# Peptides against a protein of PDB entry 6TME: the designs that were tried, part 31

Target 1, 324 residues: chain A of PDB entry 6TME
Amino acid sequence: NRLKRAYIALQAWKKAFYSDPFNTAANWVGPDVCSYKGVFCAPALDDPSVLVVAGIDLNHADIAGYLPPELGLLTDVALFHVNSNRFCGVIPKSLSKLTLMYEFDVSNNRFVGPFPTVALSWPSLKFLDIRYNDFEGKLPPEIFDKDLDAIFLNNNRFESTIPETIGKSTASVVTFAHNKFSGCIPKTIGQMKNLNEIVFIGNNLSGCLPNEIGSLNNVTVFDASSNGFVGSLPSTLSGLANVEQMDFSYNKFTGFVTDNICKLPKLSNFTFSYNFFNGEAQSCVPGSSQEKQFDDTSNCLQNRPNQKSAKECLPVVSRPVDCS
Target 2, 324 residues: chain A of PDB entry 6TME as posed
Amino acid sequence: NRLKRAYIALQAWKKAFYSDPFNTAANWVGPDVCSYKGVFCAPALDDPSVLVVAGIDLNHADIFGYLPPELGLLTDVALFHVNSNRFCGVIPKSLSKLTLMYEFDVSNNRFVGPFPTVALSWPSLKFLDIRYNDFEGKLPPEIFDKDLDAIFLNNNRFESTIPETIGKSTASVVTFAHNKFSGCIPKTIGQMKNLNEIVFIGNNLSGCLPNEIGSLNNVTVFDASSNGFVGSLPSTLSGLANVEQMDFSYNKFTGFVTDNICKLPKLSNFTFSYNFFNGEAQSCVPGSSQEKQFDDTSNCLQNRPNQKSAKECLPVVSRPVDCS

## One batch from the design tools (peptide; aimed at target 1 D57 D76 L100)

Design b2_p16_1_s4 (made by RFdiffusion4, then SolubleMPNN; from b2_p16_1, 7 letters changed)
Fold by OpenDDE base, seed 5:
Structure b2_p16_1_s4 (fold): chain B 324 residues (1-324), chain A 16 residues (1-16)
Amino acid sequence: as target 1 above (324 residues)
Amino acid sequence: MSLEEWVEEVKKKIAE
């Protein structure tokens, strides 16, 4: 019965292919779905005597098509990897029936519409990769209430504030890069106890950086570049004991870049170029360390090369935003 | 078998 349902689903999906340049679905013929290319069977979790479709891997198949609602018949699928295709349309709500969903990777496709809220229905989801699509609208706050290990949202069209629920996330990696997120980074960010990497690159984020960023003691990558952040860097950034890569470039930051930041023990690269910083500690100067790389280009620093003109600096530096 | 263990077995099949 389960394999029969899988057959119906997979045949419906094959029918939904507009182009299969590598003939990936060429062998998708007959009832033996476990022989299908990219289809992986296993004994069912609830009944080891029953064979079920447990995984789909169609990564890099360059398939054009859509996901038909019949995919909801694949009720035993825990791994759904279909990245680097040309699938379009929306993620079917019928996928809510896939209660074992553990890893969902639809990255690098042409999916559209709002955030696929069906992902919120999966109780055991650990990995969500929807990057490099055309998803739009608001990010549902509930995404961060889930016990996810990784959340990849980058390179979409999301347009909202970052939910305050972000602090509840147990994810080690979260990417927001190259969307249309706006507003401030929530203060709750400091509560992300398992966070290793967070990327905000290329959004419309603004305001002051919250002091609570300094509580992210496990973070190794923090990139907030290409936004509209203002004010000084929080002094609490000295608490980032494990940060290796830090980027604040292409913002509107002002003030002084301190020794406490530039001397962070694990810091390898610190880019703070294209801001309005008016001073830096000697430890922040490019070339001051053999172990660390710094970029102070295009700030308001005195006696440094490649800085902004006084005319460009004066209006901003003379009116620093107070983040206190 | 836990879900995690089950998934790991499926991952091995995918990696082959």
Scores: peptide ipSAE 0.737, ipTM 0.974, DockQ to the pose 0.911
OpenDDE base, seeds 1, 2, 3, 4: peptide ipSAE 0.720, 0.699, 0.694, 0.725; ipTM 0.972, 0.971, 0.970, 0.972

Design b2_p16_2 (made by RFdiffusion4)
Pose (drawn by RFdiffusion4):
Structure b2_p16_2 (pose): chain A 324 residues (1-324), chain P 16 residues (1-16)
Amino acid sequence: as target 2 above (324 residues)
Amino acid sequence: SLLDKLKQRKKEYEAR
């Protein structure tokens, strides 16, 4: 009995609810599971006459609990939204039975430990949001082999390198912000298809920017701020024909900022503050344009306000890194 | 296809 399996799964889950501030599971009684708050039923994909539990949405319920293995019984679920709860512990391996999983959002919870590799087992997975948890350790490179449209990893404790496989991703949005990733951005980044937004804010990345970034001609947001990148901006960045937001602030970049970048057509907000740039094109000057917003604070630029001292600048400015 | 069915179901869910 199909809905009985859903009943057991939801009752096993209610038992694990230690605190439900909004009494969200108050009506989770009896066998009519489709009437349970946050449970969404629909016709079976292969038979419109059969009723199935196809979605779970408890966004913002602030429920403290954990996900029991019995949730593996919800075999028809394709949508799972639990943003802003207090669900703790790990994602049960039994969730690999949810073979129709399409969008999985466990953002802003209390999950911990290694990357939830059960997500790699879902053949229809398109949206994966694990941001704002305590996931840690290495990132499974094979994650970029899945045909994910969106990958939100920001605000965890992930470590080590960006996988070389990143160029295989078909994602339109990828966020790595606020982890402890280290090393270089892989040269394969130029092979990412469909990429519109990529955010690296606040990691421990270094090395020079790969010239292959310039191949991302559909990117609208490229944010590499608050890392440790060195070298000059690659001249290939003129290929970012669609970039609207570009932020390289808080790095160790040196050299010139040219109009090759500052005159990009759709570029509206270009922040390169807190680096070691010793020259900039006139068109790159903040306050100079009514359409474009620039920020050059704390660089090594003559005749500009709030720059680094000459004392701090000369050691770094006179010793540029050979990107080789 | 299966993907189209999933997308359609998601639209039905949002319409509620």

Design b2_p16_2_s1 (made by RFdiffusion4, then SolubleMPNN; from b2_p16_2, 10 letters changed)
Fold by OpenDDE base, seed 4:
Structure b2_p16_2_s1 (fold): chain B 324 residues (1-324), chain A 16 residues (1-16)
Amino acid sequence: as target 1 above (324 residues)
Amino acid sequence: SLDDKLEKLLEEFRSL
């Protein structure tokens, strides 16, 4: 009996709650699990005459607790949304039995441990949100082999390099922001054919930007701010025909910001502040366009306000990194 | 053990 298994799982979970400020699980009593707050039933895919627990939505419940292994009994769950709680511990390996998992959102919790590799076992997964947790270690390369629409990894403790398999991703949105990723952006990034938004903010990424970024024709948001990138901006960035928001601020870029970048047809906001650029085209100057916003603050630009001192600029500008 | 816990919960379910 599928509902009996669900009852066991849900009661085990209720017992794993340390705090339930809104009394969300107050009605989690009795065998009628479909009446439980935050539990949603639907006809089973293999037998429409049978009701099964198909979804969990405990978003914004501020529940403190952990995910017990008995949750693996919820084998019919396709939607698992438990964001904005205070769940702690690790994601149970027993969730591998949830083979119908389609959307998995555990964002804004207190989860720890390595990347939840159980997510890789779900063949139909389309949405993965694990942001705002304390996940650590390496990102498994296999994450980008999944047919995901969105990958939210930001605000964790992930380390090491971004896998080269990123180019295989079919995701439209990917966030790496506020982790501890290091190394270069892989050249394979240009192969992300469906990419609309990518965010690298606040990592330890370094090296030159790969030329292949210019192949991202569908990108509307590209944010690489607050890293350790060096060298000049790739000339191939002129290929970003649909970019609207672009941020390269708080890096160690040098060289000249060209017209070809600042005149991108859909560009609305381009921030390249807090770098070591020593020149910019007239089209890049803040106030030069009514349709575009630019920020060139704290560079090494001549005849511009709020620039770095010669003392700060000279050591960097005099030793440009060759990205060729 | 996990099995013991599941058995207890099964019993609770049956008692309803």
Scores: peptide ipSAE 0.037, ipTM 0.726, DockQ to the pose 0.025
OpenDDE base, seeds 1, 2, 3, 5: peptide ipSAE 0.028, 0.019, 0.036, 0.030; ipTM 0.683, 0.588, 0.738, 0.710

Design b2_p16_2_s2 (made by RFdiffusion4, then SolubleMPNN; from b2_p16_2, 10 letters changed)
Fold by OpenDDE base, seed 3:
Order: sequence, then structure tokens, then C-alpha cells
Structure b2_p16_2_s2 (fold): chain B 324 residues (1-324), chain A 16 residues (1-16)
Amino acid sequence: as target 1 above (324 residues)
Amino acid sequence: SLDEKLKKLLEELKSL
């Protein structure tokens, strides 16, 4: 009996709660699991006459606890949303039995350990949100082989390089922000055919931006701020026909910011402050457009306000990194 | 609601 297995799983989970401040699991009593708060039942896909637990929604419940291995008995769950809680520990490997998993949201919790590789075992997964946790170590390259619509990794402890497999991703939104990623952005990034938004904010990324970024024709948001990028902006950025928000602030970029970038047809906001740019086109000057906002603060620009001193600029500007 | 979303999703999955 599938509901009996669900009962065992849900009762084990209730026992794994250390705190339930809103008494969310107060009605988690008895065999009628479909009446449980945050538990959603539906007819089974393989047998419409059988009712199964198909969804969990415990979002914003502030529950402290852990995910017990008995959750692997919830084999019919397709939607698992438990964001904004205080769940700790690791994602159980027993969740590999949840072969119908479609959306997995464990964001804004206290999960630890390596990337939850069990997520890679779910063949139908479309949405993965693990942001605002304490996941650590390397990102597995196989994450980008998944047919995901969105990948939220931000605000964790992920380290090492971004995998070259990123170019295989079909995701429209990918967030790497506020981790410990290092190395260069892979050249394969230009192969992300469905990409609309990508965020690299607040990592240890370095090197030159790959020219292949200019192939991201559908990107509307590109944020690479607060990293260690060097060299000039690629001339191929003129290919970003749909970019609306672009941020390169708080890096070590040098060279000239060109008209071809600042005149991008959909560009609404372009922030390139806190770099070492030594020139900009007139179209890049803040206030030059009513439709576009620019920030050129704290560069090495002549005749602009709020620039770095010659003492700060000279050592960097005199030794530009050649990205060719 | 998640319930409505789930119902819609399950119907879509059945059609695949």
C-alpha cells in the first residue's frame, strides 16, 4: 500500500522535527496522510484508482529538524517544496527512489555536505533550488547534463571551477552567486541556447571573459560583479541583443568600454564601476541616455568624477592583460 | 496553489 509507506515516511519525518513553531505537523496523526497539512495527494500515474502522495509543501514553516532516510518511501512525490525552514544535515540518498521528482526546492535551510548527487538520479527533474544553504565542495559536471529549466546554487559554499559542461545546460536561469567558485568562465558558456539569466556575483572567478559570451543572444541578465576578472571586455559582447541588466563591477577589468557595448539595443542598466577601465565611449557616460543607466565610478577614466588615483591606476593600467 | 499546480503537472506527465 503506497499510502501506508507514505504514513511511515511522514511519521518518521515528524519525529525528525526538533521545532515546529507553527504546529504545521500537529494534524500529522493517523493513517489519512492526504489530510496532513502540506501533503498533497493525487491519483497515481500508473493506476488512476490508487491515491498517492504526489506533493509536499512545507514552505515557510520555520521547522527545525532533518530529512530522515524513510523519506525514500515517498516514491510518488513529484513536487518537494520545503524552503524557508531550518532543516539541517544532508539530503538522504534514499530519495533516489523518488523517480518522479520534477521540482526540488530545499532553499533557505541549513543543509550541509557535498552537492546532493541524488538530484542527478532523478530523470524528470526540471527545477532544482538548493540556494541559501551550506552545501560545499565541487559542483558535479553532470548537473548541466540534466534538462533543467532553472538551477539555483547561490549562497552556498561551493568551491573549485565551473564545469565545462555548462554549455550543455538547457536552463533559462542559472545562479552561481555568493559561493567560492574559482578559475575562468568556460568558453562553452556560449552554447547555453536557452539562457536568459546568469549570475556569478561574489565568487573568486578570474581570468579573461570568454569571447563566447557574445553568443548568448537570449540573455537578459548578465551579472559578473564582485570577482577577479581581468583584461578588456570582449568585443563580442555587442552580440548580446537582448541584454537588459549587465554588471561587471568590482573586478580588475582594463581597457576601453566601447560604443558597441553601451549601445546594446535592450540595455537598461550597465554597471562597470570599481574596475581599472582607462577609457569609455561617450555613449557609456552616466547621464548620456534617458533610457539607460550607467555607473563608471572608481575606474581610471580621465575627466570623470569619483575615479581612482593615478597611484592606484598606474600599476594596473600600464600592464594590461592580453586576452587574445 | 501547489495542489492545482500538481494536478496540472500530473495531467501533462500522463500525456507524455
Scores: peptide ipSAE 0.177, ipTM 0.841, DockQ to the pose 0.098
OpenDDE base, seeds 1, 2, 4, 5: peptide ipSAE 0.148, 0.170, 0.154, 0.058; ipTM 0.828, 0.838, 0.830, 0.758

Design b2_p16_2_s3 (made by RFdiffusion4, then SolubleMPNN; from b2_p16_2, 13 letters changed)
Fold by OpenDDE base, seed 1:
Structure b2_p16_2_s3 (fold): chain B 324 residues (1-324), chain A 16 residues (1-16)
Amino acid sequence: as target 1 above (324 residues)
Amino acid sequence: SRDEKLEALLEQFRSL
């Protein structure tokens, strides 16, 4: 009996709770698991006459505990949303049995260990949110081979380089923010055909921006702020026909910010502050447009307010990095 | 802020 298996799993999970401040699992008693708070049943896909546990929603329950291996018995679950809790430990390998997994949200918890590779085993996964945890180590390249619509990795402890397989991703939104990623952005980034929003904020990324970024015709948000990028902005950024929000602040960029970038047709906000730019086009000057907002603060610009001193600028500006 | 931008981005994909 599928509901009996679900009962075993859910009771094991209840036992794995260290704290349930809102008494979310108070009604998790008896065989009628479909009445459990946060448990959602639906007709089974293989037999519509059979009711199965199809979804879990424990978002914002502030539950402390761990995920026991018995959760692998929830084989009919397609939606697993347990964000904003205090679950700790690792994601159980037994979840590989949840072959219908479609949306997996364990964000804002206390999970640790390497990337949960069990997520790669789910053939139908479309949404992955593991942000605001303590996952560490390398990001497996295979994540971008998945047909995901969204990938949220921000606010973890991921290290190493961004995999070159990123270009294979069909995701519309990808967040890398607030990790420990290093190295260059892969040139394959320009192959992300469905990309609308990408965020690299607050990593240890370095090197020159790849020219291939300009191939991201559908991108509306591009944020690479708070990294170690060097060189000039690629001229190919003029190809970002749909970009609305662009942020390159808090890097080590040099050179001239061109009209071709600042006059992008849908550009609403462009922040390039806290770099070492030594020139900007008139179209990039804050206040030059009523429709666009610019921030050129703390660069090496002449005749602009709030710029770095000559002492700070000269050592960097005099030694420009050639990205060609 | 950068964090606000990130939260705004994530908000559109909140489910359940």
Scores: peptide ipSAE 0.062, ipTM 0.787, DockQ to the pose 0.039
OpenDDE base, seeds 2, 3, 4, 5: peptide ipSAE 0.026, 0.022, 0.023, 0.030; ipTM 0.641, 0.650, 0.662, 0.739; seed 2 fails the geometry check

Design b2_p16_2_s4 (made by RFdiffusion4, then SolubleMPNN; from b2_p16_2, 9 letters changed)
Fold by OpenDDE base, seed 3:
Structure b2_p16_2_s4 (fold): chain B 324 residues (1-324), chain A 16 residues (1-16)
Amino acid sequence: as target 1 above (324 residues)
Amino acid sequence: SLDDKLKQLLEQFKSL
């Protein structure tokens, strides 16, 4: 009996709670699991006459505890939303039995260990949110082979380089922000055909921006701020026909910010502050447009306010990195 | 903060 298996799983999970401040599991008593708060039943896909546990929603319950291996008995679950709790430990490998998993949100918890590779075993997964945890180590290249709509990785402890497989991703939104990623952005980034928003904020990324960024025709948000990028902005950025928000602030960029970038047709906000740019086109000057906002603060620009001193600029500007 | 900025961006995505 599927509901009997679900009962075993849910009772094991209740026992794994260290704290339930809102008494969310107070009604988790007896065999009628479909009446449990945060448990949602539906007709089984293979037999509409059979009722199964199809979803879990414990969002914002502030529950402290862990995910026990018995959760692998919830084989009919397609939606698993447990964000904004205090769950700790690792994601159980037994969740590989949840072959219908469609949306997996464990964001805003205290999960640790490597990337939860069990997520890669789910053939129908479309939404993965693991942000605001303590996941660590390398990002598996295979994550980008998944047909995901969104990939939220931000605010973790991921290290090493961004996989070259990123170009295979069909995701519209990808967040890398606030990790420990290093190295260059892969040139394959230009192959992300469905990309609308990508965020690299607050990593250890370095090197030159790849020219292939200019191939991201559907991107509306591109944020590479707070990294170690060097060299000039690629001239191919003129190809970002739909970019609305662009941020390159808090890097080590040099060179000239061109008209071709600042005149992008849908550009609303372009922040390139806290770099070492030594020139900008008139179209890039803050206040030059009513429709566009620019920030050129703390560069090496002549005749602009709030710029770096010559002492700070000269060592960097005199040694430009050639990205060719 | 940078975190606040990220949250704002993510909220915009959810609203779309």
Scores: peptide ipSAE 0.024, ipTM 0.602, DockQ to the pose 0.033
OpenDDE base, seeds 1, 2, 4, 5: peptide ipSAE 0.023, 0.022, 0.022, 0.024; ipTM 0.622, 0.621, 0.604, 0.631; seed 5 fails the geometry check

Design b2_p16_3 (made by RFdiffusion4)
Pose (drawn by RFdiffusion4):
Structure b2_p16_3 (pose): chain A 324 residues (1-324), chain P 16 residues (1-16)
Amino acid sequence: as target 2 above (324 residues)
Amino acid sequence: SATEERLAEIRAALKE
């Protein structure tokens, strides 16, 4: 009995609810699971006459609890939204039985430990949001082999390198911000198809920017701020024909900022503050344009306000890194 | 509701 399996799964889950501030599971009684709050039923994909539990949405319920293995019984679920709860522990391996999983959002919870690799087992997965948890350790490179449209990893404790496989991703949006990733951005980044937005804010990345970034001609947001990148901006960045937001602030970049970048057509907000740039094109000057917003604070630029001292600048400015 | 609309979209995508 199909809905009985859903009943067992949801009752096992309610048992694990230690605190439910909004009494969200108050009506989770009896066998009519489709009437349970946050449970969404629909016709079976292969038979419109059969009723199935197809979605779970408890966004913002602030429920403290954990996900028990019995949730593996919800075999028809394709939508799972639990943003802003207090669900703790790990994602049960039994969730690999949810073969229709399409969009999985466990953002802003209390999950911990290794990357939830059960997500790799879902053949229809398109949206994976694990941001704002305590996931840590290495990132499974095979995650970029899945045909994910969106990958949100920000604000965890992931470490080590960006996988070389990133160029295989078909994602339109990828966030790595606020982890402990280290090393270089892979040269394969230029092979990412469909990429519109990529956010690296606040990691421990270094090395020079790969010239292959210039191949991302559909990117609208490229934010590499608050890392440790060195070298000059690659001249290939003129290929970012669609970039609207570009932020390289808080790095160790040196050299010139040219109009090759500052005159990009759709570029509206270009932040390159807190680096070691010793020259900039006139068109790159903040306050100079009514359409474009620039920020050059704390660089090594003559005749500009709030720059680094000459004392701090000369050692770094006179010793540029050979990107080789 | 918004969840019902999104679920319907996902399920239509899965039928393809």

Design b2_p16_3_s1 (made by RFdiffusion4, then SolubleMPNN; from b2_p16_3, 8 letters changed)
Fold by OpenDDE base, seed 1:
Structure b2_p16_3_s1 (fold): chain B 324 residues (1-324), chain A 16 residues (1-16)
Amino acid sequence: as target 1 above (324 residues)
Amino acid sequence: SSAEKRLAEILEELRK
């Protein structure tokens, strides 16, 4: 009996709760698991006459505890949302048995360990949200081989370089923000044909921005702020026909910010502050457009307010990085 | 609920 297995799993999970401030699991009593708060049943895909646990939603329950291996008995779960709790430990490998997993949201918890590779075993996974945890180590390249719609990795402890396989991703949204990623952005990034939003904020990324970024025709949000990028902005950025929000602030960029970038047709906000740019086109000047907002603060621009001193600028501007 | 609605959509996609 599939519901019996679900009962075993859910009771094991309840037992794994250290704290349930809102008494979310108070009604988790008895065999009628479909009546449990946060548990959703539906007809099984393989047998519509059988009722199964198909979804879990415990978002914002502030539950402290861990995920026991018995959760692997929830083999019919396609939606697993436990956002904004205090679950700790690792994601159980037993979850590999949840072959229908479609949306997995464990964001804003206290999970630790390496990337939960069990997520790679789910053939139907479309949504992966593991942000705001303490996951660490390398990001497996295989994550981008998955046919995901969204990948949220931000606010973790991931290290190493961004995999070259990123170009294979079909995701519309990918976040890397607030990790410890290092190295260059892979040139393969331009192959992300479905990309709408990508965020690199607050990592240790470095090197030149790849020219291939300009191939991201569908991107509406591109944020590479708070990294160690160097060199000039690629001229190919003029190809970002749909970009609305662009942020390159808090890097080590040099050179000239061109008209071709600042006149992008859908550009609403372009922040390039806290760099070492030594020139900008008139179209890039804050206040030059009523439809666009620019921030050129703390660069090496002449005749602009709030710029770096000559002492700060000279050693960097005089040694431009050639990204060609 | 929002979760129930989303689940229904997911299950419909999985049936394809």
Scores: peptide ipSAE 0.763, ipTM 0.978, DockQ to the pose 0.961
OpenDDE base, seeds 2, 3, 4, 5: peptide ipSAE 0.736, 0.727, 0.756, 0.735; ipTM 0.976, 0.975, 0.978, 0.976

Design b2_p16_3_s2 (made by RFdiffusion4, then SolubleMPNN; from b2_p16_3 with A2S E9K R11L A13E)
Fold by OpenDDE base, seed 1:
Structure b2_p16_3_s2 (fold): chain B 324 residues (1-324), chain A 16 residues (1-16)
Amino acid sequence: as target 1 above (324 residues)
Amino acid sequence: SSTEERLAKILAELKE
């Protein structure tokens, strides 16, 4: 019965394909769904004597089509990987029936509409990758209440502010890059206890960086480049004991880049180019270390090459933003 | 396959 439902779902999906360049679904014929390319069966968790469809992997199949509501019949699926296709439309609400969903990867497709809130209905979800789509609107705050290991949101059309609930996230990797997020980074960011990598690249974020970033002692990658951040770098960044890659380039930062930041023990690359910094410690100068790479290009630094003109610097540097 | 191995791990976690 469960495989029969899977058959109905998979045949409906095959019918929803507009193009299958690699003939991935060519063998999707007959009731033996476990032999279908990209379909993985396993013993059911509730009854080991019953074989069920437990995984779908159609990564890199270049399939054009949509996800039909009949996919909700795949109630035993725990792994759904369909990245690097040309699927369009919305994520069906019927997928709420997939209560075992553990990894959901629909990245690099043509999905549209609001955040797929159906993902919030999956109690066991650990991995969510919806990057490189056309999802839009607000990010639901509830996403960070989920016990996710990784959250990939980059390269979409998400708008509004980053939810303050971000501090509740247990994810080790979170990407916001290349969206339309605006406002400040929430101060609650410092509460992300498992965070290793966070990326804010290429948004409309603004304001001062919260001091609480310095509490992210496990972070190895922190990228806030290509935004509208202002003010000085928080002195608390000296607390980033494990940061290896740090990027603040292409913002509107001012002030002095301190030794405490540039001498971080695990720091490998620190890019703070294309800002309005008016001073840097000797330890921040490119070439000052054999173990660290720095980029101070296009700031307001004295006696450094490739800096902004006085005409460009003066209006900004003379009016520093107080982040206190 | 890598997918099969990953799925096996997932299913093991779900049983816990």
Scores: peptide ipSAE 0.730, ipTM 0.973, DockQ to the pose 0.975
OpenDDE base, seeds 2, 3, 4, 5: peptide ipSAE 0.722, 0.717, 0.718, 0.724; ipTM 0.973, 0.972, 0.972, 0.973

Design b2_p16_3_s3 (made by RFdiffusion4, then SolubleMPNN; from b2_p16_3, 7 letters changed)
Fold by OpenDDE base, seed 1:
Order: structure tokens, then sequence, then C-alpha cells
Structure b2_p16_3_s3 (fold): chain B 324 residues (1-324), chain A 16 residues (1-16)
């Protein structure tokens, strides 16, 4: 009996709770698991006459505990949302049995260990949110081979380079922010055909921005702030026809910020502050447009307020990095 | 609930 298995799993999970401040699992008593708070049942896909546990929603329950291996008995779950709790430990490998997993959200918890590779085993996964945890180590390249719509990795402890397989991703939203990623952005980034939003904020990324970024025609948000990028902005950024929010602040960029970038048709906010730019087009000057907002603070610009001193600028500006 | 509606949508997609 599938509901019996679900009962075993859910009772094991309840036992794995260290704290349930809102008494979310207070009604998790008895065999009628479909009445459990946060548990959603639906007709089974293989047999509509059978009712199964198809979804879990424990978002914002502030539950402390861990995920026991018995959760692998919830084989019919397609939606698993447990964000904003205090779950700790690792994601059980037994979850590989949840072959219908479509949305997996464990964000804002206290999970540790390497990337949960069990997520790679789910053939139908479309939404992966593991942000605001303590996952560490390398990001497996295979994550981008999956047909995901959204990938949220931000605010973890991931290290190493961004996989070159990123270009294979069909995701519209990808976040890398606030990790420990290093190296260059792969040139394959331009192949992300469905990309709308990508965020690299607050990593240890370096090198030149790849020219291929300009191929991201559908991108509306591009944030590469708070990294170690060098060189000039690629001229190909003029190809970002739909970009609305662009942020390159807090890097080591040099060179001239061109009209072609600042006059992008849908550009609303462009922040390039806290770099070493030594020139900007008139269209890039803050206040030059009523429809666009710019921030050129703390660069090496002449005749602009709040710029770096000559002492700070000269060593960097005099030694421009050639990205060609 | 919104979650129930989303779940229905997901299940319909999984049937394809």
Amino acid sequence: as target 1 above (324 residues)
Amino acid sequence: SSMEERLKEILEELKK
C-alpha cells in the first residue's frame, strides 16, 4: 500500500524533528496521511483510482531536524518544498526513488556536504532550489545537462570553476551568487538559449568577460558584481537587446564604457561602480537619461565626482589587461 | 490552495 509507505516515511520524519515551533506536524497522527498539514495527495499517475502523496509543502515552518532515509518511501512525490526551516545534515540518497520529482526546494536550511547528487537522478526535475545552505565542494557539470527551468545555487559554499556545460542549460534563471566560485566565466555561456536571469554576485571569479555574453538575447538580468573580473567590457554587450538590469560593480574592470552598452534599448539600471574605468560615454553619465539609472562611482573617470585617487588608479590603468 | 493548483499543473505535465 502506497499510503502505508507514506505513513512510515512521514512518521519517521516527524521523529526526526528536533523542534516544531508552529506545531506543523501536530496532526501527523494516524493512517490518513492525506489530512496531514503540508501533505498533498493526488490520484496516482499510473492508477487514477489510487490516492498517493504527491506533494510536500513545509515552507516557513521553522522546523529543526534532518531528512531521514525513510523519505525515500515517498515514491510518488513530485513537489517537495521545505524552504525556510532548520533542517540539517545531508540530502538522503534514498530520495533517488522519487522518480517523479519535478520541483525540489530545500532553500534556506542548514544542509551540509557536497552538492546533492541525488538531484541528478531525477529525470523530470524542472526546478532546483538549494540556495541559502552550506553545500560545499565542486558543482557537478551534469547539473547543466538536465532540462531545468530554474537553478538556484546562491548562498552556499561551492568552490572551483563554473562548469563549461553551463552552455547546455535550458534554464531561464540561474544563480551562483555568494559562493566561492573561481576562474573565468565559460565562453559557452552564450549558448544558454533560454536564459533570462543570471547572477554571479559575490564570488571569486576572475579573468575577462567572454565576448559570448553578447549572444544572450533574452537576458533581462545580468549581475557579475563583487568579483575579480579584469579587462574592458566586451563590445558584444551591445547585443543584449533585452537586458534591463546590469551590474558589473566591485570588480577590476578597466577601459571605456561605450555608448553601445549604455544605450541598450531596454536597459533600466546599469551599475559599473567600484572599478577602474578611465572613461565613459555621455550616455553612461548618471542623470543623462530619465529612463535609465547609472552608477559610475569609484572609478578612474575624469571630471566625475566620487572617483578613486590618481594614486589608486595609476597602477591599474597604466597596465591594462588585454582580453583580445 | 495555490500549492494544490501548482501540483495539479505539475502532474498534468508529468502525464505528457
Scores: peptide ipSAE 0.723, ipTM 0.971, DockQ to the pose 0.931
OpenDDE base, seeds 2, 3, 4, 5: peptide ipSAE 0.700, 0.694, 0.704, 0.701; ipTM 0.969, 0.969, 0.970, 0.970

